# Designs tried in a protein design run: peptides against a protein of PDB entry 3HTU. Part 97

Target 1, 75 residues: chain A of PDB entry 3HTU
Amino acid sequence: RRPEEWGKLIYQWVSRSGQNNSVFTLYELTNGEDTEDEEFHGLDEATLLRALQALQQEHKAEIITVSDGRGVKFF

## One batch from the design tools (peptide; made by RFdiffusion4, then SolubleMPNN)

Design b2_p30_5_s2 (from b2_p30_5, 8 letters changed)
Fold by OpenDDE base, seed 1:
Structure b2_p30_5_s2 (fold): chain B 75 residues (1-75), chain A 30 residues (1-30)
Amino acid sequence: as target 1 above (75 residues)
Amino acid sequence: SLEDKIKVAEKLYELFKTEELKKYLEELKK
């Protein structure tokens, strides 16, 4: 899958679960219990970041950078 | 936003109990 395709899957999960405007760490998106049944569970962080960057370009997500890590907010 | 940054930092601190994250959180909450 291309990053854009992964982004679509992730955004679909966020939307159908009603978690828009919620903030996530990259870890809980791919390793959390809430996404265990999703195709993107276990996705490597590098690919995940590219997927989120694609969503960010579409104004569907904002990658939040803190001193020692990153998170994401979905819109 | 600041609030979003705090949320991210708190979640990260929960996973990784680092002094850097702790200090970062303290600064954000001042």
Scores: peptide ipSAE 0.468, ipTM 0.849, DockQ to the pose 0.860
Fold by OpenDDE base, seed 4:
Structure b2_p30_5_s2 (fold): chain B 75 residues (1-75), chain A 30 residues (1-30)
Amino acid sequence: as target 1 above (75 residues)
Amino acid sequence: SLEDKIKVAEKLYELFKTEELKKYLEELKK
């Protein structure tokens, strides 16, 4: 899958689960229990980041950078 | 937003309790 396709899957999960406007760490998305049954579970961070960047370009997500880490908010 | 940054930092600190994250949180909450 291309990063854009992964982004679509991730966003669909966020929407289906009613978690829009929620904040996640990148770890939660790919390693959390809540996404254990999702196809993107276990996705490498590099690909995940590209996927989220694609969503960000569509104004569907915002990558949040803190001093020592990153997270994302979905819209 | 600031609140979102705090939330991210808190979640990260919960997973990775580093001194850097702790200090960052303290600064954000000032």
Scores: peptide ipSAE 0.472, ipTM 0.851, DockQ to the pose 0.901
Fold by OpenDDE base, seed 3:
Structure b2_p30_5_s2 (fold): chain B 75 residues (1-75), chain A 30 residues (1-30)
Amino acid sequence: as target 1 above (75 residues)
Amino acid sequence: SLEDKIKVAEKLYELFKTEELKKYLEELKK
């Protein structure tokens, strides 16, 4: 799958689960219990980041950076 | 937003108990 396709799957999960406007660490998106049954569970961080960047270009997500890490907010 | 940054930082601090994250959170909450 291309990053844009992964982004679509991730955003669909966010929407279906009613978690829009929630913030996540990158770790809990791909390693958390809440996404254990999703196709993107276990996705490598590099591919995940590209997927989120694609969503960010569509104004569906915002990547949040802190001094020592990253998270994401979905819209 | 600042609130979103705090939420992300708090979640990261739960995973990684580093002094850098601790100090960062302290500054954000001032």
Scores: peptide ipSAE 0.466, ipTM 0.848, DockQ to the pose 0.897
Fold by OpenDDE base, seed 5:
Structure b2_p30_5_s2 (fold): chain B 75 residues (1-75), chain A 30 residues (1-30)
Amino acid sequence: as target 1 above (75 residues)
Amino acid sequence: SLEDKIKVAEKLYELFKTEELKKYLEELKK
């Protein structure tokens, strides 16, 4: 899958689960219990970041950087 | 927002108990 396709799957999950406007760490998106049944569970961080950047370009997400870590807020 | 930034930092600190994150959080909450 392309990063944009991963982004679509992630955003669909966020929307279906009613978690828009919530913030996540990159780790909990791909390693958390809440996404264990999702196709993007276990996705490498580099690909995840590219997917989120694609969503950010569509104004569907905002990547938040704190110190040496990152999170994301979905809209 | 600042609040969102704090939330992310707190989540990260729970995962990675580093002094850098601790100090960063302290600065954000001043």
Scores: peptide ipSAE 0.475, ipTM 0.852, DockQ to the pose 0.918

Design b2_p30_5_s3 (from b2_p30_5, 12 letters changed)
Fold by OpenDDE base, seed 4:
Structure b2_p30_5_s3 (fold): chain B 75 residues (1-75), chain A 30 residues (1-30)
Amino acid sequence: as target 1 above (75 residues)
Amino acid sequence: SLEDKILVAQKLLELFKTESLRKALEELLA
């Protein structure tokens, strides 16, 4: 899958679960209990970041950096 | 926003604490 395709899957989950405007750590998205049944569960961080960057270009997400940690807010 | 950054920081801190405790217990019981 391309990063854009992963981004679509992630955003679909966010929308279906009604978590728009919520904030996540990157770890929560790929290793959390809430995404265990999603195809993007276990996705490597590098690919995840590219997927989120694609969503960010579409104004559907914002990657947040705090010191050396990262999270994301979905819109 | 500042609120969002604070929330990210809080979640990162929580994750770090959980992982640190897990590793500490594993080391203790090893």
Scores: peptide ipSAE 0.171, ipTM 0.678, DockQ to the pose 0.328
Fold by OpenDDE base, seed 2:
Structure b2_p30_5_s3 (fold): chain B 75 residues (1-75), chain A 30 residues (1-30)
Amino acid sequence: as target 1 above (75 residues)
Amino acid sequence: SLEDKILVAQKLLELFKTESLRKALEELLA
């Protein structure tokens, strides 16, 4: 899958679960219990970041950096 | 926003705490 395709899957999950405007760490998205049944569970961080960057270009997400850690807010 | 950044920071801190405890426990039980 391309990054933008992963982004679509991630955003679909966010929307289905009613978590728009919520904040996540990258770890929560790929390793959290809430996403265990999602295709993007276990996705490597590099690919995840590219996916989120694609969503960011669409104004559907904002990547937040705190020190050396990252999170994301979905819109 | 600042609020969102604070929330991310809090979650990252909690994650670090959890991982640290996990590693410490694993080392203790090894």
Scores: peptide ipSAE 0.171, ipTM 0.678, DockQ to the pose 0.356
Fold by OpenDDE base, seed 3:
Structure b2_p30_5_s3 (fold): chain B 75 residues (1-75), chain A 30 residues (1-30)
Amino acid sequence: as target 1 above (75 residues)
Amino acid sequence: SLEDKILVAQKLLELFKTESLRKALEELLA
């Protein structure tokens, strides 16, 4: 899958679960209990970041950096 | 926003604490 395709899957999950406007760490998205049954669970961080950047270009997400850590807000 | 950054920071801090506790426990039981 391309990063854009991963982004679509991630955003679909966010939308289906009603978590728009929520904030996540990158770890929560790929290692959290809430996404254990999702295809993007276990996705490497580099690919995840590219996927989120694609969503950011579509104004569906905003990547937040605090010191050395990163999170994301979905819209 | 500032609020969002605070939320991210809080979650990252919590994750760090959990990882630190895991490592501390591993050292104790080693």
Scores: peptide ipSAE 0.172, ipTM 0.679, DockQ to the pose 0.331
Fold by OpenDDE base, seed 1:
Structure b2_p30_5_s3 (fold): chain B 75 residues (1-75), chain A 30 residues (1-30)
Amino acid sequence: as target 1 above (75 residues)
Amino acid sequence: SLEDKILVAQKLLELFKTESLRKALEELLA
């Protein structure tokens, strides 16, 4: 899958679960209990970041950086 | 927003605490 395709899957999950406007750490998205049944669970961070950057270009997400850590907010 | 950044920071902090505790426990029980 391309980053854009991963982004689509992630955003669909966020929308279906009603978690828009919530913030997540990158770890929560790929290693959290809430995404264990999702295809993107276990996705490497590099690919995840590219996927989120694609969503960011579409104004569907905002990557938040705090010190050396990163999170994301979905819209 | 600043609020969102604070929330991210809090989650990162909690994650760090959990991982640190896990590692410490594993080392203690090794």
Scores: peptide ipSAE 0.172, ipTM 0.679, DockQ to the pose 0.330

Design b2_p30_5_s4 (from b2_p30_5, 13 letters changed)
Fold by OpenDDE base, seed 1:
Structure b2_p30_5_s4 (fold): chain B 75 residues (1-75), chain A 30 residues (1-30)
Amino acid sequence: as target 1 above (75 residues)
Amino acid sequence: SKEDEIKVAEKLLELYKTESLKKKLEELKK
């Protein structure tokens, strides 16, 4: 899959889950319990980052970097 | 935004639970 395709799957999950918390760490997206049944579970961080960058270009996400890690905010 | 970073840091702390991260979060909240 292309990064854009991964991004679509991720965003679809975020949208359908209806979570009030739109901020995630990169780790929990691919390793969290909430995404165990999703196709992008276990996705390597490099590919995940590219997918999120694609969403960022569409103004659907914002990648956030902190001292000890990275996260993403979905819109 | 700073608020966004705090939220990410809090989630990171939930996952990693390191003293360094705790300190960084405290600094962010000052």
Scores: peptide ipSAE 0.134, ipTM 0.624, DockQ to the pose 0.766
Fold by OpenDDE base, seed 2:
Structure b2_p30_5_s4 (fold): chain B 75 residues (1-75), chain A 30 residues (1-30)
Amino acid sequence: as target 1 above (75 residues)
Amino acid sequence: SKEDEIKVAEKLLELYKTESLKKKLEELKK
């Protein structure tokens, strides 16, 4: 899958679960219990970041960098 | 926003528990 395709899957999950405007760490998106049944669970961080960057270009997400960590807010 | 950053920092701190994150969070809440 291309990063944009991963982004679509991730955003679909966010929307279906009603978690728009919620903030996630990158870790919990791919390693948390809430996403264990999702195709993007276990996705490597590099690919995840590219996927989120694609969503960011569409104004559907904002990647947040704090010190030595990153999170993401979905819109 | 600043509020968003605080939320992320808090979450990140729970996971990583680094001094840098702790310090960052303190600065954000100042």
Scores: peptide ipSAE 0.141, ipTM 0.632, DockQ to the pose 0.909
Fold by OpenDDE base, seed 3:
Structure b2_p30_5_s4 (fold): chain B 75 residues (1-75), chain A 30 residues (1-30)
Amino acid sequence: as target 1 above (75 residues)
Amino acid sequence: SKEDEIKVAEKLLELYKTESLKKKLEELKK
């Protein structure tokens, strides 16, 4: 899958679960209990980041960085 | 936003209990 395709899957999950306008760490998005049954669970961070960047271009997400990590806010 | 950063920092702190994150969170909450 291309990053854009992963982004689509991720955003679909966010929408279906009603978690728009919420913030996730990159870790919990791919390693958390809430996504265990999703295809993108376990996705490597590099690919995840590219997927989120694709969503960001569509104004569907915003990547947030802090001193020791990053998160993402979905819209 | 600052509020968003606080949320991320809090979540990150739950996973990574580092002095750096703790300090960052404290600074954000000032």
Scores: peptide ipSAE 0.132, ipTM 0.625, DockQ to the pose 0.938
Fold by OpenDDE base, seed 4:
Structure b2_p30_5_s4 (fold): chain B 75 residues (1-75), chain A 30 residues (1-30)
Amino acid sequence: as target 1 above (75 residues)
Amino acid sequence: SKEDEIKVAEKLLELYKTESLKKKLEELKK
């Protein structure tokens, strides 16, 4: 899958679960219990980041940078 | 690592101060 395709799957999950406008760590998206049944569970962080960057270009997400790492807010 | 992500979650909680993030942090610490 291409990054934008992964982004689509991730955003679909966010929408289905009613978690728009929510903030996540990158870790919980791919390693959390809430996404265990999703195809993107276990996705490597590099690919995840590219997927989120694709969503960011569509104004569907914002990658948040803190001193210790990154999170993401979905819109 | 998970420990690193706990630190990230704590930083995010400081920024956004939401109940959702608080719950997520609690889950990470289990």
Scores: peptide ipSAE 0.246, ipTM 0.783, DockQ to the pose 0.129

Design b2_p30_6_s1 (from b2_p30_6 with T1S I6L A8E R20K A22K Q27K)
Fold by OpenDDE base, seed 1:
Structure b2_p30_6_s1 (fold): chain B 75 residues (1-75), chain A 30 residues (1-30)
Amino acid sequence: as target 1 above (75 residues)
Amino acid sequence: SRDELLVEYKLALERGDYEKAKELQEKLDE
């Protein structure tokens, strides 16, 4: 899958689970309990970041950078 | 921002840094 395709899958999960406007860590998205049954569970961080960047270009997500890591907010 | 504090809070919990998490939670409650 391309990063854009992964982004679509991630956003679909966010939408159907009612997590819009919620904030996640990157680890939480790919390694958390809530996504264990999702296809993107276990996705490497580099590919995840590219997927989120694609969503960000579509104004569906915002990558949040802090001093000790990153997170993401979905819209 | 609040969203940045939330990210920092979650990251602190993931690291097991509960002292930092408590500090951040107090800021979020202000």
Scores: peptide ipSAE 0.712, ipTM 0.923, DockQ to the pose 0.910
Fold by OpenDDE base, seed 4:
Structure b2_p30_6_s1 (fold): chain B 75 residues (1-75), chain A 30 residues (1-30)
Amino acid sequence: as target 1 above (75 residues)
Amino acid sequence: SRDELLVEYKLALERGDYEKAKELQEKLDE
């Protein structure tokens, strides 16, 4: 899958679960309990970041950078 | 921002830094 394809899957999950406008850590998305049944569970961080960047270009997500890591907010 | 605080809070929890998490929680409650 291409990064944008992963982004689509991730955003679909966010939408289906009604978690728009929610904030996640990158680890939470790919290693959290809530996504254990999703295809993107276990996705490497590099690919995840590219997927989220694709969503960000579509104004569907915002990558949040803080002093000790990153997160993402979905819209 | 609030969203940044939320990210920091979650990151603190993930690494088991509960002291920092508590500090951030207090800020979020303000």
Scores: peptide ipSAE 0.712, ipTM 0.923, DockQ to the pose 0.909
Fold by OpenDDE base, seed 2:
Structure b2_p30_6_s1 (fold): chain B 75 residues (1-75), chain A 30 residues (1-30)
Amino acid sequence: as target 1 above (75 residues)
Amino acid sequence: SRDELLVEYKLALERGDYEKAKELQEKLDE
């Protein structure tokens, strides 16, 4: 899958689960219990980041960078 | 921002830095 395709899957999950406006760490998004059954569970961080960047271009997500890591907010 | 604090809070928890997490939680509660 391309990063854009991963982004679509991730955003679909966010939307279906009603978690728009929620904030996630990158780790909990791909390794958390809440996404355990999702296709993107276990996705490598590099690919995840590209996927989120694609969503960010569409104004569907915002990657949040702090001193000790990154997270993401979905819209 | 609040969202940044929330990310930091979550990261602290993931790292097991519970002192930092507590500190951040207090900021979030202000």
Scores: peptide ipSAE 0.712, ipTM 0.923, DockQ to the pose 0.934
Fold by OpenDDE base, seed 3:
Structure b2_p30_6_s1 (fold): chain B 75 residues (1-75), chain A 30 residues (1-30)
Amino acid sequence: as target 1 above (75 residues)
Amino acid sequence: SRDELLVEYKLALERGDYEKAKELQEKLDE
């Protein structure tokens, strides 16, 4: 799958799940309990970042960089 | 920002840095 294809799958999950918190760590997205049944569970960080960057280009997400890592906010 | 604090808080918990997590939680509660 291409990054934009992964991005689509991730965003579809975000939209369907109706999460009470739209801010995630990268680990939470790919290794968290809430995404265990999703195709993107276990996705490597490099590919995940490219997927999120694709969503960012569409103004559907914002990658948040802090002192000790990164997260993402979905819109 | 609050979103940045929340990310930092979650990251602290993931690595088991509970001292930092407590510090950040206090900021989030303000």
Scores: peptide ipSAE 0.708, ipTM 0.922, DockQ to the pose 0.837

Design b2_p30_6_s2 (from b2_p30_6, 13 letters changed)
Fold by OpenDDE base, seed 1:
Structure b2_p30_6_s2 (fold): chain B 75 residues (1-75), chain A 30 residues (1-30)
Amino acid sequence: as target 1 above (75 residues)
Amino acid sequence: SRDELLVALKLAELKGDKEKAAELKKELEK
């Protein structure tokens, strides 16, 4: 799959899930319990980042960078 | 920003940094 295709799958999960908030760490998305049954679980961080960047271009996500790492907010 | 604080908090909790997490929680309560 291409990064944008992964982005689509991730966004679909976010949109259909009953999350309490829309902010995630990159680790939560690919290694968290909530995504164990998703195709993108276990996805490498490099590919994940490219997928999120694709979503960011569509204004569906915002990659957040702090001193200790990165996260993402979905819209 | 608040979103940055939330991300930082999640990272701190993931890493087990209790002191950092507590600090961030206090900051979020302001």
Scores: peptide ipSAE 0.621, ipTM 0.897, DockQ to the pose 0.855
Fold by OpenDDE base, seed 4:
Structure b2_p30_6_s2 (fold): chain B 75 residues (1-75), chain A 30 residues (1-30)
Amino acid sequence: as target 1 above (75 residues)
Amino acid sequence: SRDELLVALKLAELKGDKEKAAELKKELEK
């Protein structure tokens, strides 16, 4: 799959999950309990980042960088 | 920003840093 395709799958999950908090760490997206049954579970961080960057270009996500790591906010 | 604090909080909780998490929660309450 291309990064854009992964991004689509991730965004679809976020949109359908009905979660109140739209901020995630990169780790919990691919290794968290809530995504265990998703196709993108276990996805390597490099590919994940490219997928999120694709979503960011579409204004569907914002990658947030802090001193101790990165996260993402979905819109 | 608030979103940056939220990300930092999630990272602290993921890593099990209870002290940092507590500090960040206090900041978010302000």
Scores: peptide ipSAE 0.624, ipTM 0.897, DockQ to the pose 0.854
Fold by OpenDDE base, seed 3:
Structure b2_p30_6_s2 (fold): chain B 75 residues (1-75), chain A 30 residues (1-30)
Amino acid sequence: as target 1 above (75 residues)
Amino acid sequence: SRDELLVALKLAELKGDKEKAAELKKELEK
């Protein structure tokens, strides 16, 4: 899958999961319990980042960088 | 920003840094 395709899958999960919290660390997206049944579970961080960057270009996500790592906010 | 604080908090909790997490929680309450 291309990064854009991964991004689509991730965003679909976010939209349909019914979660109120739209801020995630990169780790919990691919390694968290909440995504264990998703195809993108276990996705390497580099590919994940590219997927999120694709979503960011579509104004569907914002990658947040802090001193201790990165996260993402979905819109 | 608040979103940055939230991300930082999640990272602190992931790393098990209880002191940092507590500090960030206090900051979020202001």
Scores: peptide ipSAE 0.622, ipTM 0.897, DockQ to the pose 0.853
Fold by OpenDDE base, seed 2:
Structure b2_p30_6_s2 (fold): chain B 75 residues (1-75), chain A 30 residues (1-30)
Amino acid sequence: as target 1 above (75 residues)
Amino acid sequence: SRDELLVALKLAELKGDKEKAAELKKELEK
């Protein structure tokens, strides 16, 4: 899958679960219990980041960088 | 920002840094 395709799957999950405007760490998106049944579970962080960057270009997400790592907010 | 604090809090909790997490929670309460 292309990063844009992964982004679509991730955003679909966010929308279905009603978690728009919520923030996530990159880890909990791909390794958390809430996404265990999702296709993007276990996705490598590099690919995940590219997927989120694609969503960010569409104004559907904002990647948040802090001193100890990254997170993301979905819109 | 609040969102940055929330992300930092989640990261602190993942790392098990209880002191940092407590500090961030107090900051979020302000």
Scores: peptide ipSAE 0.629, ipTM 0.898, DockQ to the pose 0.933

Design b2_p30_6_s3 (from b2_p30_6, 11 letters changed)
Fold by OpenDDE base, seed 2:
Structure b2_p30_6_s3 (fold): chain B 75 residues (1-75), chain A 30 residues (1-30)
Amino acid sequence: as target 1 above (75 residues)
Amino acid sequence: SRDELEVAYRLALLKGDYEKAKELKELLEK
């Protein structure tokens, strides 16, 4: 899958789960219990980041960096 | 922006970076 395709899957989950406006660490998205049944569970962080960057271009997400870590807010 | 600070604050708490959270909270309260 291309990063954009991963982004689509991730955002679909966000929308279906009512997680819009929620904040996640990148780790939570791919390793958390809430996404265990999702295709993107276990996705490597590099690919995840590219996927989120694609969503960010569409104004559907904002990647946030605090200290040495990153997270994301979905819109 | 204030909205960005608020999100960053919540993210810091989520990460367990309480020192950063404290800094951000102080900014939000000003």
Scores: peptide ipSAE 0.158, ipTM 0.635, DockQ to the pose 0.287
Fold by OpenDDE base, seed 4:
Structure b2_p30_6_s3 (fold): chain B 75 residues (1-75), chain A 30 residues (1-30)
Amino acid sequence: as target 1 above (75 residues)
Amino acid sequence: SRDELEVAYRLALLKGDYEKAKELKELLEK
């Protein structure tokens, strides 16, 4: 899958689970219990980041960087 | 920002730094 396709899957999960406006660490998205049944569970961080960047271009997400790591907010 | 604090808070929890998590949570609740 292309990063954009991964982004679509991730955003679909966010939408159908009612997680819009929620904040996640990148780890929570791919390794958390809430996404265990999702195709993107276990996705490598590099691909995840590209996927989120694609969503960010669509104004559906914002990647948040702090001193200890990164997260994302979905809109 | 609030979102940055929340990310930092969640990261602290994942790392098991509960003292930092507590501090950040207190900031979030102010």
Scores: peptide ipSAE 0.625, ipTM 0.894, DockQ to the pose 0.936
Fold by OpenDDE base, seed 3:
Structure b2_p30_6_s3 (fold): chain B 75 residues (1-75), chain A 30 residues (1-30)
Amino acid sequence: as target 1 above (75 residues)
Amino acid sequence: SRDELEVAYRLALLKGDYEKAKELKELLEK
């Protein structure tokens, strides 16, 4: 899959699941309990980042960078 | 920002840095 295709899958999950929290660490998205049944679970961080960057270009996500790592906010 | 604080807080918890997590939580609830 291309990064933008992964992004689509991730955003579909965010949308249909009705998550209370719109902010995630990257680790939570690919290694968390809430995404264990999703195709993108276990996705490598590099590919995940590219997927999120694609969503960011569509104004569907914002990558958040802090001193100790990165997260993402979905819109 | 608040979103940045929340990300930092979650990262601190994942890393087991509970002192930092407590500090960040206080900022979030302040």
Scores: peptide ipSAE 0.623, ipTM 0.894, DockQ to the pose 0.862
Fold by OpenDDE base, seed 1:
Structure b2_p30_6_s3 (fold): chain B 75 residues (1-75), chain A 30 residues (1-30)
Amino acid sequence: as target 1 above (75 residues)
Amino acid sequence: SRDELEVAYRLALLKGDYEKAKELKELLEK
């Protein structure tokens, strides 16, 4: 899958999930308990970042950078 | 920003830095 395709899958999960939180660490998306059954679980961080960057270009996400790491907010 | 604080908070928990997590949580609660 291409990064933008992964982004689509991730965004679909976020949009349809019962979670009220729209902010995640990158680790939570690919290694969290809530995504264990998703195709993108276990996705490497490099590919994940590219996927999120694709979503960011579409104004569907914002990558958040802090001193100790990165997260993402979905819109 | 609040979103940055939340990310930092979650990262602190992930790393086991509970002191930092507590401080960040207090900031998030205003």
Scores: peptide ipSAE 0.624, ipTM 0.894, DockQ to the pose 0.870

Design b2_p30_6_s4 (from b2_p30_6, 10 letters changed)
Fold by OpenDDE base, seed 1:
Formats: C-alpha cells, sequence, structure tokens
Structure b2_p30_6_s4 (fold): chain B 75 residues (1-75), chain A 30 residues (1-30)
C-alpha cells in the first residue's frame, strides 16, 4: 500500500470509531489496543508518518511535534 | 496549546513518568 492508502484506512477508522478531534500518539495508533483489529496495526512509524503527512495535506490531520515526541490530531 | 499538552501527557504515561504525567494533567485541568 502507498502512504496515501494507509492514510485512508487510518482516517476511516477514526471516522467510524468517532475519534475525530481526538489526539493520539503515533505509538497508540499502530500499537494500541484500540486498533488491534485494524489493518494498519503494527505499521512501521516511518510509513505511518508519511500516511499522516498525506492526511495533513488534505487538512484531515495535524501532526503535533513536542520536545519529546510526536502526536496527531484528526479532523 | 492544549493539544500539545495532551500529546506530552500521553507520552509521559507511555514512558512511565507518572510524576510528569500528573504535572501535565494538572495543567490540562486548569
Amino acid sequence: as target 1 above (75 residues)
Amino acid sequence: SRDELLVQYKLALRRGDYEKAEELKEKLEK
């Protein structure tokens, strides 16, 4: 899958589960219990970041960078 | 920002830094 395709899957989950406007760490998206049954569970962080960047280009997400890591907010 | 604090809070919990997490939680509640 291309990063854009992964982004689509991630955003679909966010929408289905009512997680819009929620904030996540990158880890809990791919390693958390809430996404264990999703295709993107276990996705490497590099590919995840590219997927989120694609969503960010579409104004569907915002990558949040702090001093000790990153997170993401979905819209 | 609040969203940045939330990210920091979650990261602190992931690391097991509960002292920092509590500090951030207090900020979020204000």
Scores: peptide ipSAE 0.677, ipTM 0.912, DockQ to the pose 0.903
Fold by OpenDDE base, seed 4:
Structure b2_p30_6_s4 (fold): chain B 75 residues (1-75), chain A 30 residues (1-30)
Amino acid sequence: as target 1 above (75 residues)
Amino acid sequence: SRDELLVQYKLALRRGDYEKAEELKEKLEK
């Protein structure tokens, strides 16, 4: 899959999950218990980042960088 | 920002740094 395709899958999950909090760490998305049944579970961080960057270009996500790591907010 | 604090909060929880997490939680609640 291309990064854009991964991004689509991730965004679809976020949309369907009905979660109140739209902010995630990168680890939560690919290694969290909530995504164990998703195709993108276990996705390498490099590919994940590219996927999120694709979503960011579409204004569907914002990658958040802090001093000790990164996260992402979905819109 | 609030979102940055949320990310930091979750990162602290992931690391098991509950002291830092609590500190950040207090900031989020203010």
Scores: peptide ipSAE 0.677, ipTM 0.912, DockQ to the pose 0.833
Fold by OpenDDE base, seed 5:
Structure b2_p30_6_s4 (fold): chain B 75 residues (1-75), chain A 30 residues (1-30)
Amino acid sequence: as target 1 above (75 residues)
Amino acid sequence: SRDELLVQYKLALRRGDYEKAEELKEKLEK
């Protein structure tokens, strides 16, 4: 899958999951319990980041960088 | 920002830095 395709899958999950908090760490997206049944579970961080960057270009996500790491907010 | 604080909060929890997590939680609750 291309990063854009991964991004689509991730965003679909975000949209249908009904999460009350749209902010995630990168780790919890690919290693969290909530995504265990998703195809993108276990996805390497590099590919994940590219996927999120694709979503960011579409204004569907914002990658948040802090001193201790990164997260993402979905819109 | 609040979003940055929330990310920091989650990262602190993952690291097991509960002191920092509590500090951030208090900021988030203000």
Scores: peptide ipSAE 0.677, ipTM 0.912, DockQ to the pose 0.831
Fold by OpenDDE base, seed 3:
Structure b2_p30_6_s4 (fold): chain B 75 residues (1-75), chain A 30 residues (1-30)
Amino acid sequence: as target 1 above (75 residues)
Amino acid sequence: SRDELLVQYKLALRRGDYEKAEELKEKLEK
């Protein structure tokens, strides 16, 4: 899958799951319990980042960078 | 920002830095 395709799958999950918060660490998306049954579970961080960057280009996500790591906010 | 604080909070918890997590939690609750 291309990064854009992964981004689509991730965003679909975010939209359908109705999570109580839209802010995640990158680890939560690929290794968290909430995504265990998703195709993108276990996805390497490099590919994940490219997928999120694709969503960011569409204004569907914002990658948050702090001093000790990164997260993402979905819109 | 609040979103940045929340990310920092989650990262602190993952690292097991509960002192920092508590500090950030207090900021988030204010």
Scores: peptide ipSAE 0.673, ipTM 0.910, DockQ to the pose 0.831

